# Peptides against a protein of PDB entry 4Z63: the designs that were tried, part 55

Target 1, 334 residues: chain A of PDB entry 4Z63
Amino acid sequence: LCLGMNDLTGNIPEDLFHLKRLNLLGIQENRLSGSLSREIRNLSSLVRLDVSWNLFSGEIPDVFDELPQLKFFLGQTNGFIGGIPKSLANSPSLNLLNLRNNSLSGRLMLNCTAMIALNSLDLGTNRFNGRLPENLPDCKRLKNVNLARNTFHGQVPESFKNFESLSYFSLSNSSLANISSALGILQHCKNLTTLVLTLNFHGEALPDDSSLHFEKLKVLVVANCRLTGSMPRWLSSSNELQLLDLSWNRLTGAIPSWIGDFKALFYLDLSNNSFTGEIPKSLTKLESLTSRNISVNEPSPDFPFFMKRNESARALQYNQIFGFPPTIELGHNN

## One batch from the design tools (peptide; aimed at target 1 F303)

Design b2_p22_7_s3 (made by RFdiffusion4, then SolubleMPNN; from b2_p22_7, 11 letters changed)
Fold by OpenDDE base, seed 2:
Structure b2_p22_7_s3 (fold): chain B 334 residues (1-334), chain A 22 residues (1-22)
Amino acid sequence: as target 1 above (334 residues)
Amino acid sequence: SYITTFPDEGESYTPKPYSISL
């Protein structure tokens, strides 16, 4: 049953929850309000539940143990409060959980040992506090993780060295500290292709440790952190780099010539730093900017990106990395 | 400019379609 993208108001009729053979419930992009009924437990054949983009409030009901076929739960852009219910945090069937842009609070806790099928997690823009969950790497299929815009005070857990499934990771604006430790840990994530750390590590030094290596890194965003230091030499070994944003920091020194050796680099923003010297001639020879054949069909994060032109401008949403225009921004350096 | 993974406070996302592999 797909009723998305309408102007439906009020509550879900109780009789809808008697549809025991229902595999798909999509009621997204409506004006449905009140609590999400616990009677969703009666939908025992449910594979996909999409209640996103509504006016739902209250706690998410703890009934997911009665939904053994549920693979997809989409609840983003609602008014949900409380925590992740225990049955949801223990779901062995769930592949994707999206609860972005809610009012969920408390410590983030998932039973990753039980969540054997979880591959995508979006909990961005909530009110979670405390530390990052140390057991997140125990979610052995977890590939896509957005935890941006929460309050995860402290450091990236040491256990994330073992996060082999991790490919796409955003921790933007999550009150993280110790960038040296974070990068030192996350370099061990062998499948990590996208790393977004914007608005963390305020005023720290960007590490220039030649022992750091990100083998499969395609997208690195560490913007608006007020980071000190220079262009990190360890980044030169990330041969697959496609997008680099280090803008709005306090980085100094020269832009190194190796920045033009990245064959796939189509987006570079080093603006609003304190770089000096000449622009590397190698940047004028970037193959990705001279040839039209960028493969647009690469896997991307499930979470959207946002480009903010300045601190007062409205952010523009980009659903795919290749939605960004080919860019070299070196402005506002002195 | 700078890139992040969230809109400004009080701003809404634009809906992103998710692929359904049934």
Scores: peptide ipSAE 0.473, ipTM 0.823, DockQ to the pose 0.818
OpenDDE base, seeds 1, 3, 4, 5: peptide ipSAE 0.466, 0.433, 0.457, 0.399; ipTM 0.819, 0.791, 0.816, 0.763

Design b2_p22_7_s4 (made by RFdiffusion4, then SolubleMPNN; from b2_p22_7, 11 letters changed)
Fold by OpenDDE base, seed 3:
Structure b2_p22_7_s4 (fold): chain B 334 residues (1-334), chain A 22 residues (1-22)
Amino acid sequence: as target 1 above (334 residues)
Amino acid sequence: SYVTTFPDEGESYTAKPYELSL
């Protein structure tokens, strides 16, 4: 049953929960309000539940043990409060959980040893607090993780050295500290292609450790951190780099010539730093800016990107990396 | 510009069909 993208108001009719053979319930993009009914438990054949973009409130019902076939739960952009229900945090069937842009709170806890099918997790823009869950690497299929805009004080857990499934990771604006430790840990994530760390590590030094290596890194975003230091030499070994945003930092020194050696680099923002010297001539030789055939078919994070022209500007949403215009921004380096 | 993975408070995401790239 797909009723998304309408002007439906009020509550879900109770009779809808008698549909025991229902595999898909999509009621997204409506004005449905109140609590999400516990009677969802009656939908024992449910594979996909999309309640996103509504006015739902209250706690998410703890009924996911009665939904053994549920693979997709989309609840983004609601007013949900409380924690992740125990049955949801233990779901062995769940592939995707999207609860972005809610009011979920408390310590983030997932039973990753039970969540054997979880491959995508979006909990961005919630009220989770405490530390990052150390057991996230136990989610052996977890590829996409957005935890941005929560309050995860402290450092990236050492256990994330073992996060082999991790490909796309955003921790933007999550009150993280110690960028040196974070990068030192995350370099061990062999499948990591996208790393977004904007609005963390405030005033720290960007490490220039030659021992750091991110072999598969395609997207690095560490913007608006007030980071000190220079362009990190270790980044020159990330030959697959497509997007680099280090804007709105306090980086100094010259832009190195190796920045133009990235064959796939189509988006570069080094603006609003303190870089000096000449613009490397190698930037004029970026193949990605001269060739029209950017491979559009590369895997993208499940979470969208947002580009802000400045701190007061409205964010522009990009669902894919290749939605970004080819860009070289070197402005506002004084 | 700077890139992040969240809109400003009170901004809505553009509603696009969420397709898992399997």
Scores: peptide ipSAE 0.334, ipTM 0.711, DockQ to the pose 0.619
OpenDDE base, seeds 1, 2, 4, 5: peptide ipSAE 0.314, 0.327, 0.325, 0.025; ipTM 0.709, 0.713, 0.710, 0.657; seed 5 fails the geometry check

Design b2_p22_8 (made by RFdiffusion4)
Pose (drawn by RFdiffusion4):
Structure b2_p22_8 (pose): chain A 334 residues (1-334), chain P 22 residues (1-22)
Amino acid sequence: as target 1 above (334 residues)
Amino acid sequence: SELEEKFPDMVNLTESSWIYTE
């Protein structure tokens, strides 16, 4: 049953909850509102539930043991409150959970021993607080994590050294501390390709510690953290690097020669720092900016990227990394 | 500059921006 992208109003008629054979309900992008009824436990054949882009509110009903076939739950852009219900946090069948841009709050609690099919999680633009849940690496299939724009505090848990399935990790604007510990831990996640750390670690020093090694790293964004120190040389060992954004920090010293050695780099933003010295001549032999014989695969995280020119400008949206224009942005330096 | 002559449509030495996610 597909009703998506219309102008429908009111709540879901209780009539709908008699459909015990329905495996797909798309009601997304309407004006629907009210609470999402607890009677939804009666729809035991559901596989894909798309409630996104409506005006729903109240707690997400804790009925998800009654929906053992649920694989996709899409609730993004609604007014849902409370945390993740225990039944949803215990669902062994969920592949994907998208609750981004909701009014959700409290500690974030998932039973990752119980969630054996979870491979993608998007909780962005919510009010989850407390520490990042230490048990997240226990979701052995979780590849895509977007926790951006939340109210967490403290450090990245030590157990994140074991997050073997992690590919795309977006932590922007989440009030994270100790970028030194965050980078030392996260370098042990061997599948990490894209990492977004923008608006965390405010005023901290960027670790120069050269034992740090991110081998498969493709996209590194750590911006507007007002970080100090120099261009970290440990980054030169990430040969796959495609997009690097260190902008809006307090970084100083000269821009080193090895920045021109990244063969797949098509986008770099070092703007709004304290960089001095001349421009390194090696930026003239960047391979992805010269010939057409460098070819690589675009990273594929499940989240869009946003770009701001200044603090008051409306943002630009890029659903894919290769939507960024090939760019050298060195402005507002010394 | 030498970099601007070689890459006139790719180089910006005056403006600034930054990337994030939601």

Design b2_p22_8_s1 (made by RFdiffusion4, then SolubleMPNN; from b2_p22_8 with E5K M10K E15N W18Y Y20T)
Fold by OpenDDE base, seed 1:
Structure b2_p22_8_s1 (fold): chain B 334 residues (1-334), chain A 22 residues (1-22)
Amino acid sequence: as target 1 above (334 residues)
Amino acid sequence: SELEKKFPDKVNLTNSSYITTE
């Protein structure tokens, strides 16, 4: 049953939960309100539940042990409160969980040893507190992780050195500290292609350690951290780099010539820093900006990107990395 | 949370912006 993208209001009719053979329930992008009924437990054949972009409130019902075929739960952009229900946090069938932009709270706890199928997790823009869950690397298929804009504290866990499945990771605006430790840990994630760390590490020094290496890094965003230092030399070895945003920092020195050696680099933002010297001539030779034949058929993160104009402004949403226009932004340097 | 507005990809960038995943 697909009823998404309408102007439906009120609650889900309780009689809908008598549909025992229903595999797909999509009611996204409506104005449905109230609590999500516990009677969803009756939909024992459910594979996909999409209730995203509604006005649902209350706690998510703890009935996911009765949904043994559920692979996709999409609940982003609602008013859900409380924690992740225990049955959801232990679901062996769940492939994708998206609860971004809710009001979920408490400590983030997932039973990763039970969640054997989980490959995508989006819990961005919630009210989770405490520290990052150290056991996330135990989710052996977990590829996409967005934990942005939660009240996490401290450092990236040392256990994330073993996060081999991790490909797309965002921790934007999560009160993280110690960028040197974070990068030192995350460099061990051999499949990491996207790393977003915006609005963390406030006032720290961006490490220029030549021992750091991110072999498969395509997207690096470390914007608005007030970071000191210079363009990091270790980044020059990330030959697959496509998007770099280091804007709104306190980076100094010259923009190095190797920045133009990235064949796939189509988006560069170094604006609002303290860079000096000349613009590297190598930037005029970026193949991605001169050639029409850019392969756009690359995997992107499941989580959205947002272009923030300022702290109070509504962001522009980009659903794919290649949704960003080809850009070189070097403005507001001195 | 509040309902966010979806925007299509490939929108014109505004100066003095930065990328996040909030």
Scores: peptide ipSAE 0.401, ipTM 0.786, DockQ to the pose 0.237
OpenDDE base, seeds 2, 3, 4, 5: peptide ipSAE 0.343, 0.361, 0.369, 0.337; ipTM 0.736, 0.750, 0.752, 0.738

Design b2_p22_8_s2 (made by RFdiffusion4, then SolubleMPNN; from b2_p22_8 with E4K M10Q T14E E15G Y20T)
Fold by OpenDDE base, seed 2:
Structure b2_p22_8_s2 (fold): chain B 334 residues (1-334), chain A 22 residues (1-22)
Amino acid sequence: as target 1 above (334 residues)
Amino acid sequence: SELKEKFPDQVNLEGSSWITTE
C-alpha cells in the first residue's frame, strides 16, 4: 500500500493494521500525526515501512519482535522521542534503519550481535548523548553510518579499528575531540570511502603523520574545525580521492603539488585557510576537470550532504556526491 | 526547523561554503 506524497491528515485508520499480508506500507510525505500505533505489530508480513516526513510524535512502539520480515524502516523527519525501542535494537531482519531528524534521546544502544542484517544506519540530527557506541563494529554488515548532529562527547572508540564493513561514515557536528586519535583509528577501516568530520575537533592540530594511510578514501570532509597545521602528507597516498573539503580551518604553508596528481579529484575546497605561496601548476591539469568523464553511477552514501554558508544560513542539500559541481575553491587565503 | 524541510539538490553559485552532514 503506497499512499505517500499526499495531504493525508490525522491518524492511520485502525483497520489498516488488519492487513496481515501487507508487505509494503508507504505513507511518507503526509501530515499524519499522533503516536505511531502499536497495532503495526499486526502487520506480520511487513517488509518495508515508510512513515517518513510526517508529524508523528511520542515513542516508537516496541513491537518489532512481531515484525520478523521487516527489512526497511524509514521514519526520518518526524517528532519521535525517547530511545530506540529494544525490539528494534535487536532486530535480526532489519537492513536499513533511518530515523534522522527526530528528537530521539539518551544513550545510543544497539545490540549489534543481534542485528546481523543491518547495513545502513541513519540517526543524524537527534538528541543522542554520551559516547559513541563501542559495539558498532559488531554490526558485521554495517556499511553506511550517519550519526551527525548528535552530542557524542569524547573520542572515536578504539574498537572502530575493527570496523571492517564501514564504507560511509558521517560524524559531523557531534562534539568529538582528538582528531589524531580519530584518524589513527579510522585508517584501519579498510573499506572506508567517505569520511565526514566537519564541525568537530575545535582548534586541534591536523596530524601530519606519514604513517597514516586511507587506501580507499574518495571523500574527505573536515571543514570548519579551526584546525592548525599544514596539508597532511599522508593524504597524498589516497589515490582515489574525488572530493576534498578542508575549508574554514587555520591551515598554513603551501598547497603541495601532489594535490594535482589525484586523477579522480573533481571537488577541492581549501578556502578560508591561511595557505601561502603559489597555486600548484598541477591543479590546472586535473584530469577530472579537463578530459575525464566522471562516472555518475558510483556507490554513494545513503545520507545527504549539506552545503552551508554560515551556522544560521539555510543549507543546500546534495543527495549524491556527483551533485556537487566540479569545483576548485582557494579563496580567502593569505 | 530548516532540516525538516525537503530541499531538492541545487548548485550553490554564491559565496564560500563548507560541506557537512546534518
Scores: peptide ipSAE 0.366, ipTM 0.735, DockQ to the pose 0.247
OpenDDE base, seeds 1, 3, 4, 5: peptide ipSAE 0.345, 0.358, 0.342, 0.315; ipTM 0.740, 0.742, 0.734, 0.713; seed 4 fails the geometry check

Design b2_p22_8_s3 (made by RFdiffusion4, then SolubleMPNN; from b2_p22_8 with M10K N12D T14E E15N Y20T)
Fold by OpenDDE base, seed 4:
Structure b2_p22_8_s3 (fold): chain B 334 residues (1-334), chain A 22 residues (1-22)
Amino acid sequence: as target 1 above (334 residues)
Amino acid sequence: SELEEKFPDKVDLENSSWITTE
């Protein structure tokens, strides 16, 4: 049953929960309000539940043990409060959980040993606090993780060295500290292609450790951190780099010529730093900017990117990396 | 935006853009 993108109001009719053969319930992009009924438990054949972009409130019901076929739960952009229900945090069937832009709170706890099918987790823009859950690497299929805009004080857990499934990781604006430790840990994530760390590590030094290596890194965004240091030499070995945003830092020194050696680099923002010297001539030879054949069919994160200009301006949403225009921004350097 | 109103960024930067996730 698909009722998305309407002006539906009120709550879900109780009789809808009698549909025991229902595989898909999509009621997204409406004005549905109230609590999400516990009677969802009666939808024992449910594979996909999409209640996103509504006005739902209260706690998410703890009924996911009665939904053995549920693979997709989309609840982003609601008013949900409380934690992740125990049955949801233990779901062996769940592939994708999206609860971005809610009011969920407390410590983030997932039973990753039980969540054997989880491949995508979006909990961005919530009120989770405490530390990052050390057991996330136990989610053996977890590829996409967005935890941005939460209050995860402290450092990236050492256990994330073993996060082999991790490909797309977003931690923007999560009060993280120790960028040197974070990068030192995350370099061990052999499948990591996208790393977004914007609005963390305030005033720290960007490490220039030649021992750091991100072999498969395609997207690195570490904007607005007030980071000190220079362009990191270790980044030159990330030959697959497509997008680099280091804007709004306090980086100094020259822009190195090796930036022009990235064959796939189509988006570069180094603006609002303290870089000096000449613009590298190699930037004029970026193959990705001269050839129209950007492979648009590459895998991308499930979480959206946002280009922010001002606090008052609505951020531009980009659902795919290739949605960004080919860009070289070097403005506002000294 | 509704997102920004709920969880404003700590750093107001007037004249340029940056990429973030939310």
Scores: peptide ipSAE 0.430, ipTM 0.780, DockQ to the pose 0.250
OpenDDE base, seeds 1, 2, 3, 5: peptide ipSAE 0.314, 0.364, 0.383, 0.346; ipTM 0.710, 0.736, 0.697, 0.732; seeds 2, 3 fail the geometry check

Design b2_p22_8_s4 (made by RFdiffusion4, then SolubleMPNN; from b2_p22_8, 6 letters changed)
Fold by OpenDDE base, seed 4:
Structure b2_p22_8_s4 (fold): chain B 334 residues (1-334), chain A 22 residues (1-22)
Amino acid sequence: as target 1 above (334 residues)
Amino acid sequence: SELEKKFPDKVDLKNSSWITTE
């Protein structure tokens, strides 16, 4: 049953929960309000539940143990409060959980040993607090993780060295500290292609450790951290780099010529730093900017990107990395 | 959190902005 993108109001009719053979319930992008009924438990054949972009409130019901076939739960952009229900945090069937942009709170706890099918997790823009869950690497299929805009004080857990499934990771604006430790840990994530760390590590030094290596890194965003230091030499070995945003930092020194050696680099933002010297001539030779054949079919994160302007302007949403225009931004440097 | 406004993907020139996933 698909009722998305309407002007539906009120709550879900109780009789809807009698549909025991229902595989898909999509009621997204409406004005549905109230609590999400516990009677969802009666939808024993449910594979996909999409209640996103509504006005739902209260706690998410703890009924997911009665939904053995549920693979997709989309509840982003609601008013949900409380924590992740125990049955949801233990779901062996769940592939994707999206609860971005709610009011969920407390410590983030997932039973990753039980969540054997979880491959995508978006809990961005909530009120989770405490530390990052150390057991996330136990989610053996977890590829996509957005935990942005929560209050995860402290450092990236050492256990994330073993996060082999991790490909797309965002921790933007999560009150993280110790960028050197974070990068030192995350370099061990052999499948990591996208790393977003914007609005963390305030005033720290960007490490220039030649021992750091991100072999498969395609997207690196570490903007608006007030980071000191220079362009990191270790980044030059990330030959697959497509997008680099280090804007709104306090980086100094020259822009190195090796930036022009990235064959796939189509988006570069080094603006609002303190870089000096000449613009590298190698930037004029970026193959990705001269060829229109950008492979649009590359895997992307499940979470959206936002381009936030310094002014009160609305953020632009980009659902795919290749949605960004080819860009070289070097403005507002010394 | 506040309810986010949905916007379609928009190609625009970057001016005084940064990327996030918030």
Scores: peptide ipSAE 0.362, ipTM 0.747, DockQ to the pose 0.234
OpenDDE base, seeds 1, 2, 3, 5: peptide ipSAE 0.353, 0.378, 0.364, 0.356; ipTM 0.749, 0.745, 0.709, 0.747; seeds 2, 3, 5 fail the geometry check

## One batch from the design tools (peptide; aimed at target 1 T125 N146 F303 P304)

Design b2_p23_1 (made by RFdiffusion4)
Pose (drawn by RFdiffusion4):
Structure b2_p23_1 (pose): chain A 334 residues (1-334), chain P 23 residues (1-23)
Amino acid sequence: as target 1 above (334 residues)
Amino acid sequence: SDFWTEFKDEAFDNEELENVLFM
């Protein structure tokens, strides 16, 4: 049953909850509102539930043990409150959970021993607080995590050294501390390709510690953190690097020669720092910016990227990394 | 409709600081 992208109003007729054989319900992008009824436990054949882009509110009903076939739950852009219900946090069948841009709050609690099929999680633009849940690496299939724009505090848990499935990790604007510990921990996640740390670690020093090694790293964004220190040389060992954004920090010193050695680098933003010295001549032999013989695969995280020119400008949206124009941005330095 | 033009703009403004890059 596909009703998506109309102008429907009111709540879901209770009539709908008699459909015990329905495996797909798309009501997304309408004007629907009210609470999402607890009677939804009666729809035991559901595989894909798309409630996104409506006006729903109230708690997400805790009925999800009654929906053992649920694989995709899409609730993004609604007014849902409370945390993740215990039944949803215990669902062994969920592949994907998208609750982003909701009014959700409290501690974030998932039973990752119970969620053996979870491979993608998007909780962005919510009010989840407390520490990042230490048990997240226990979701052995979780590849894509977007926790951006939340109300967490403290450090990245030590157990994140074991997050073997982690590929795309977006932590922007989440009030994270100790970038030194965050980078030392996260370097042990061998599948990490894209990492977004923008608007965290405010005023901290960028670790220069050269034992740090991110081998498969493709996209590194740590911006507007007002970080101090120099261009970190440990980054030169990430040969796959495609997009680097260190902008809006307090970084100083010269821009080193090895920045020109990244063969897959097509975008770099070092703007709005305290960089001095001349421009390194090696930026003229960047391979992805010269010939057509460098070829690589674009990273594929499940989240869009946003770009802001200044603090008051409306953002630009890029659904894919290769949507960024090939760019050298060195403005507002010394 | 008009509602969606406005509501999607509001949702965009909420989300613009996710995965954000600064220039």

Design b2_p23_1_s1 (made by RFdiffusion4, then SolubleMPNN; from b2_p23_1, 15 letters changed)
Fold by OpenDDE base, seed 1:
Structure b2_p23_1_s1 (fold): chain B 334 residues (1-334), chain A 23 residues (1-23)
Amino acid sequence: as target 1 above (334 residues)
Amino acid sequence: SAFAEERRAAAFERLQDENVIYR
């Protein structure tokens, strides 16, 4: 049953929950309000539930133990409060959980040992607090993780060295500290291709440790952290780099010539730093900007990006990183 | 709908600091 993208109001009729054979319920992009009924438990055949972009409020009902076939739960952009229900946090069937842009709060807790099928988690823009859950690496299939715009004080857990499944990770604007530790840990994520750390690590030094290595890194975004230091040499070994944003920091020194050696680099923003010296001639020879077409069909994060002209500008949403125009931005440097 | 557009706009304002690319 697909009723999305209408102007439906009120709550879901209770009789709808008598549809025991229903595999897909999509009611996204409506004006549905009130609490999400606990009677969703009656939809025992449900595989996909999309209630996103509504006006739902209250706590998410703790009935997911009665939904053994549920693979997809999309509840982004609602008014949900409380935590992730225990039954949802223990779901062995769930592949994707999207609860982005709600008012969920408390400590983030997932029983990753039980969540054997979880591959995508989007909890961006909520009110989660405390530390990052140390057991996220126990979600052995978890590939896409957006935890941006929460309040996870402290550091990236040491356990994330074992986060082998992790490919796309955003911790943007989550009050994280110790970038050296974070990078030192996350370099061990063998499948990590996208790392977004914008608006963290306020005023810290960007490490230039030659022992750091991100083999599969394609997208690195560490903007607006007021980071000090220079362009890190360790980044030069990330041969698959496609997008680099280190803008709005306090980085100094020269832009190194190796920045033009990235065969797939199509988006470079080093603006609003304190870089000096000459623009490397190698930038004029970037294959992605001259002769090579960048594939727009490559896998990308499930979470969106927001492009802003400056700190106060209105953001434009991009669902795909490859939607960014080919760019070299070196403005507002010394 | 106009309501949907308004809601998206409001969401974008709230989300503008989630995964930001400054340009």
Scores: peptide ipSAE 0.410, ipTM 0.904, DockQ to the pose 0.820
OpenDDE base, seeds 2, 3, 4, 5: peptide ipSAE 0.398, 0.405, 0.395, 0.403; ipTM 0.899, 0.903, 0.899, 0.900; seeds 2, 3, 5 fail the geometry check

Design b2_p23_1_s2 (made by RFdiffusion4, then SolubleMPNN; from b2_p23_1, 16 letters changed)
Fold by OpenDDE base, seed 1:
Structure b2_p23_1_s2 (fold): chain B 334 residues (1-334), chain A 23 residues (1-23)
Amino acid sequence: as target 1 above (334 residues)
Amino acid sequence: SAERELRDAEAFERLQDENVIYR
């Protein structure tokens, strides 16, 4: 049943929950309000539940133990409060959980040993607090993780060295500390291709440790951290780099010539730093900027990006990194 | 609808600081 993209108001009719053979319920992009009914438990054949972009409030009902076939739960952009219900946090069938842009709070807890099918987790823009869950690497299929814009004080857990399934990771604007530790841990994520750390690590030094290596890194975004230091030499070994944003930091020194050796680099923002010297001539040889053949069909994060022209500007939403125009921004340097 | 646009705008404002790329 697909009722998305209407102007439906009120609650879900109770009789809808009598549809025991229903595999897909999509009621997204409406004006549905009130609590999400516990009677969703009656939808025992449900594979996909999309209630996103509504006005739902209250706690998410703890009935997911009665939904053994549920693979997709989309609840982004609602007014949900409380935590992730225990039955949802223990769901062995769930592949994707999107609860982005809610008012969920407390400590983030998932039973990753039970969540054997979880591939994508989007909990961005919530009110989760405390530490990052140390057991996330136990979600052995978890590839896409957005935890941005929560209040995860402290450091990246050491356990994330074992996060082999992780490919796309955003921790942007989450009050994280110790960038050296974070990078030292996350370099062990052998499948990590996208790392977003914007608005963390305020005033720390960007590590220039030659022992750091991100083999598969395609996208690195560490903007607006007030980071000190220089362009990190370890980044030169990330031969697959496509997007680099280190803007709005306090980075100094020269822009190194190796920045032009990235054959796939189509987006470079080093603006609003304190870089000095000449613009490397190697930047004029970036194949991705000279050849129109940017592979638009590469896997991307499930979480969107927001492009702002300045801190006060209205952002543009980009659902795909490859939607970014080819860019070299070196403005506002010394 | 105007209400959908408002919801989308409000959501957008809240989301702007999630995964930001500054130009």
Scores: peptide ipSAE 0.431, ipTM 0.912, DockQ to the pose 0.877
OpenDDE base, seeds 2, 3, 4, 5: peptide ipSAE 0.359, 0.356, 0.404, 0.369; ipTM 0.844, 0.834, 0.900, 0.852; seeds 2, 3, 5 fail the geometry check

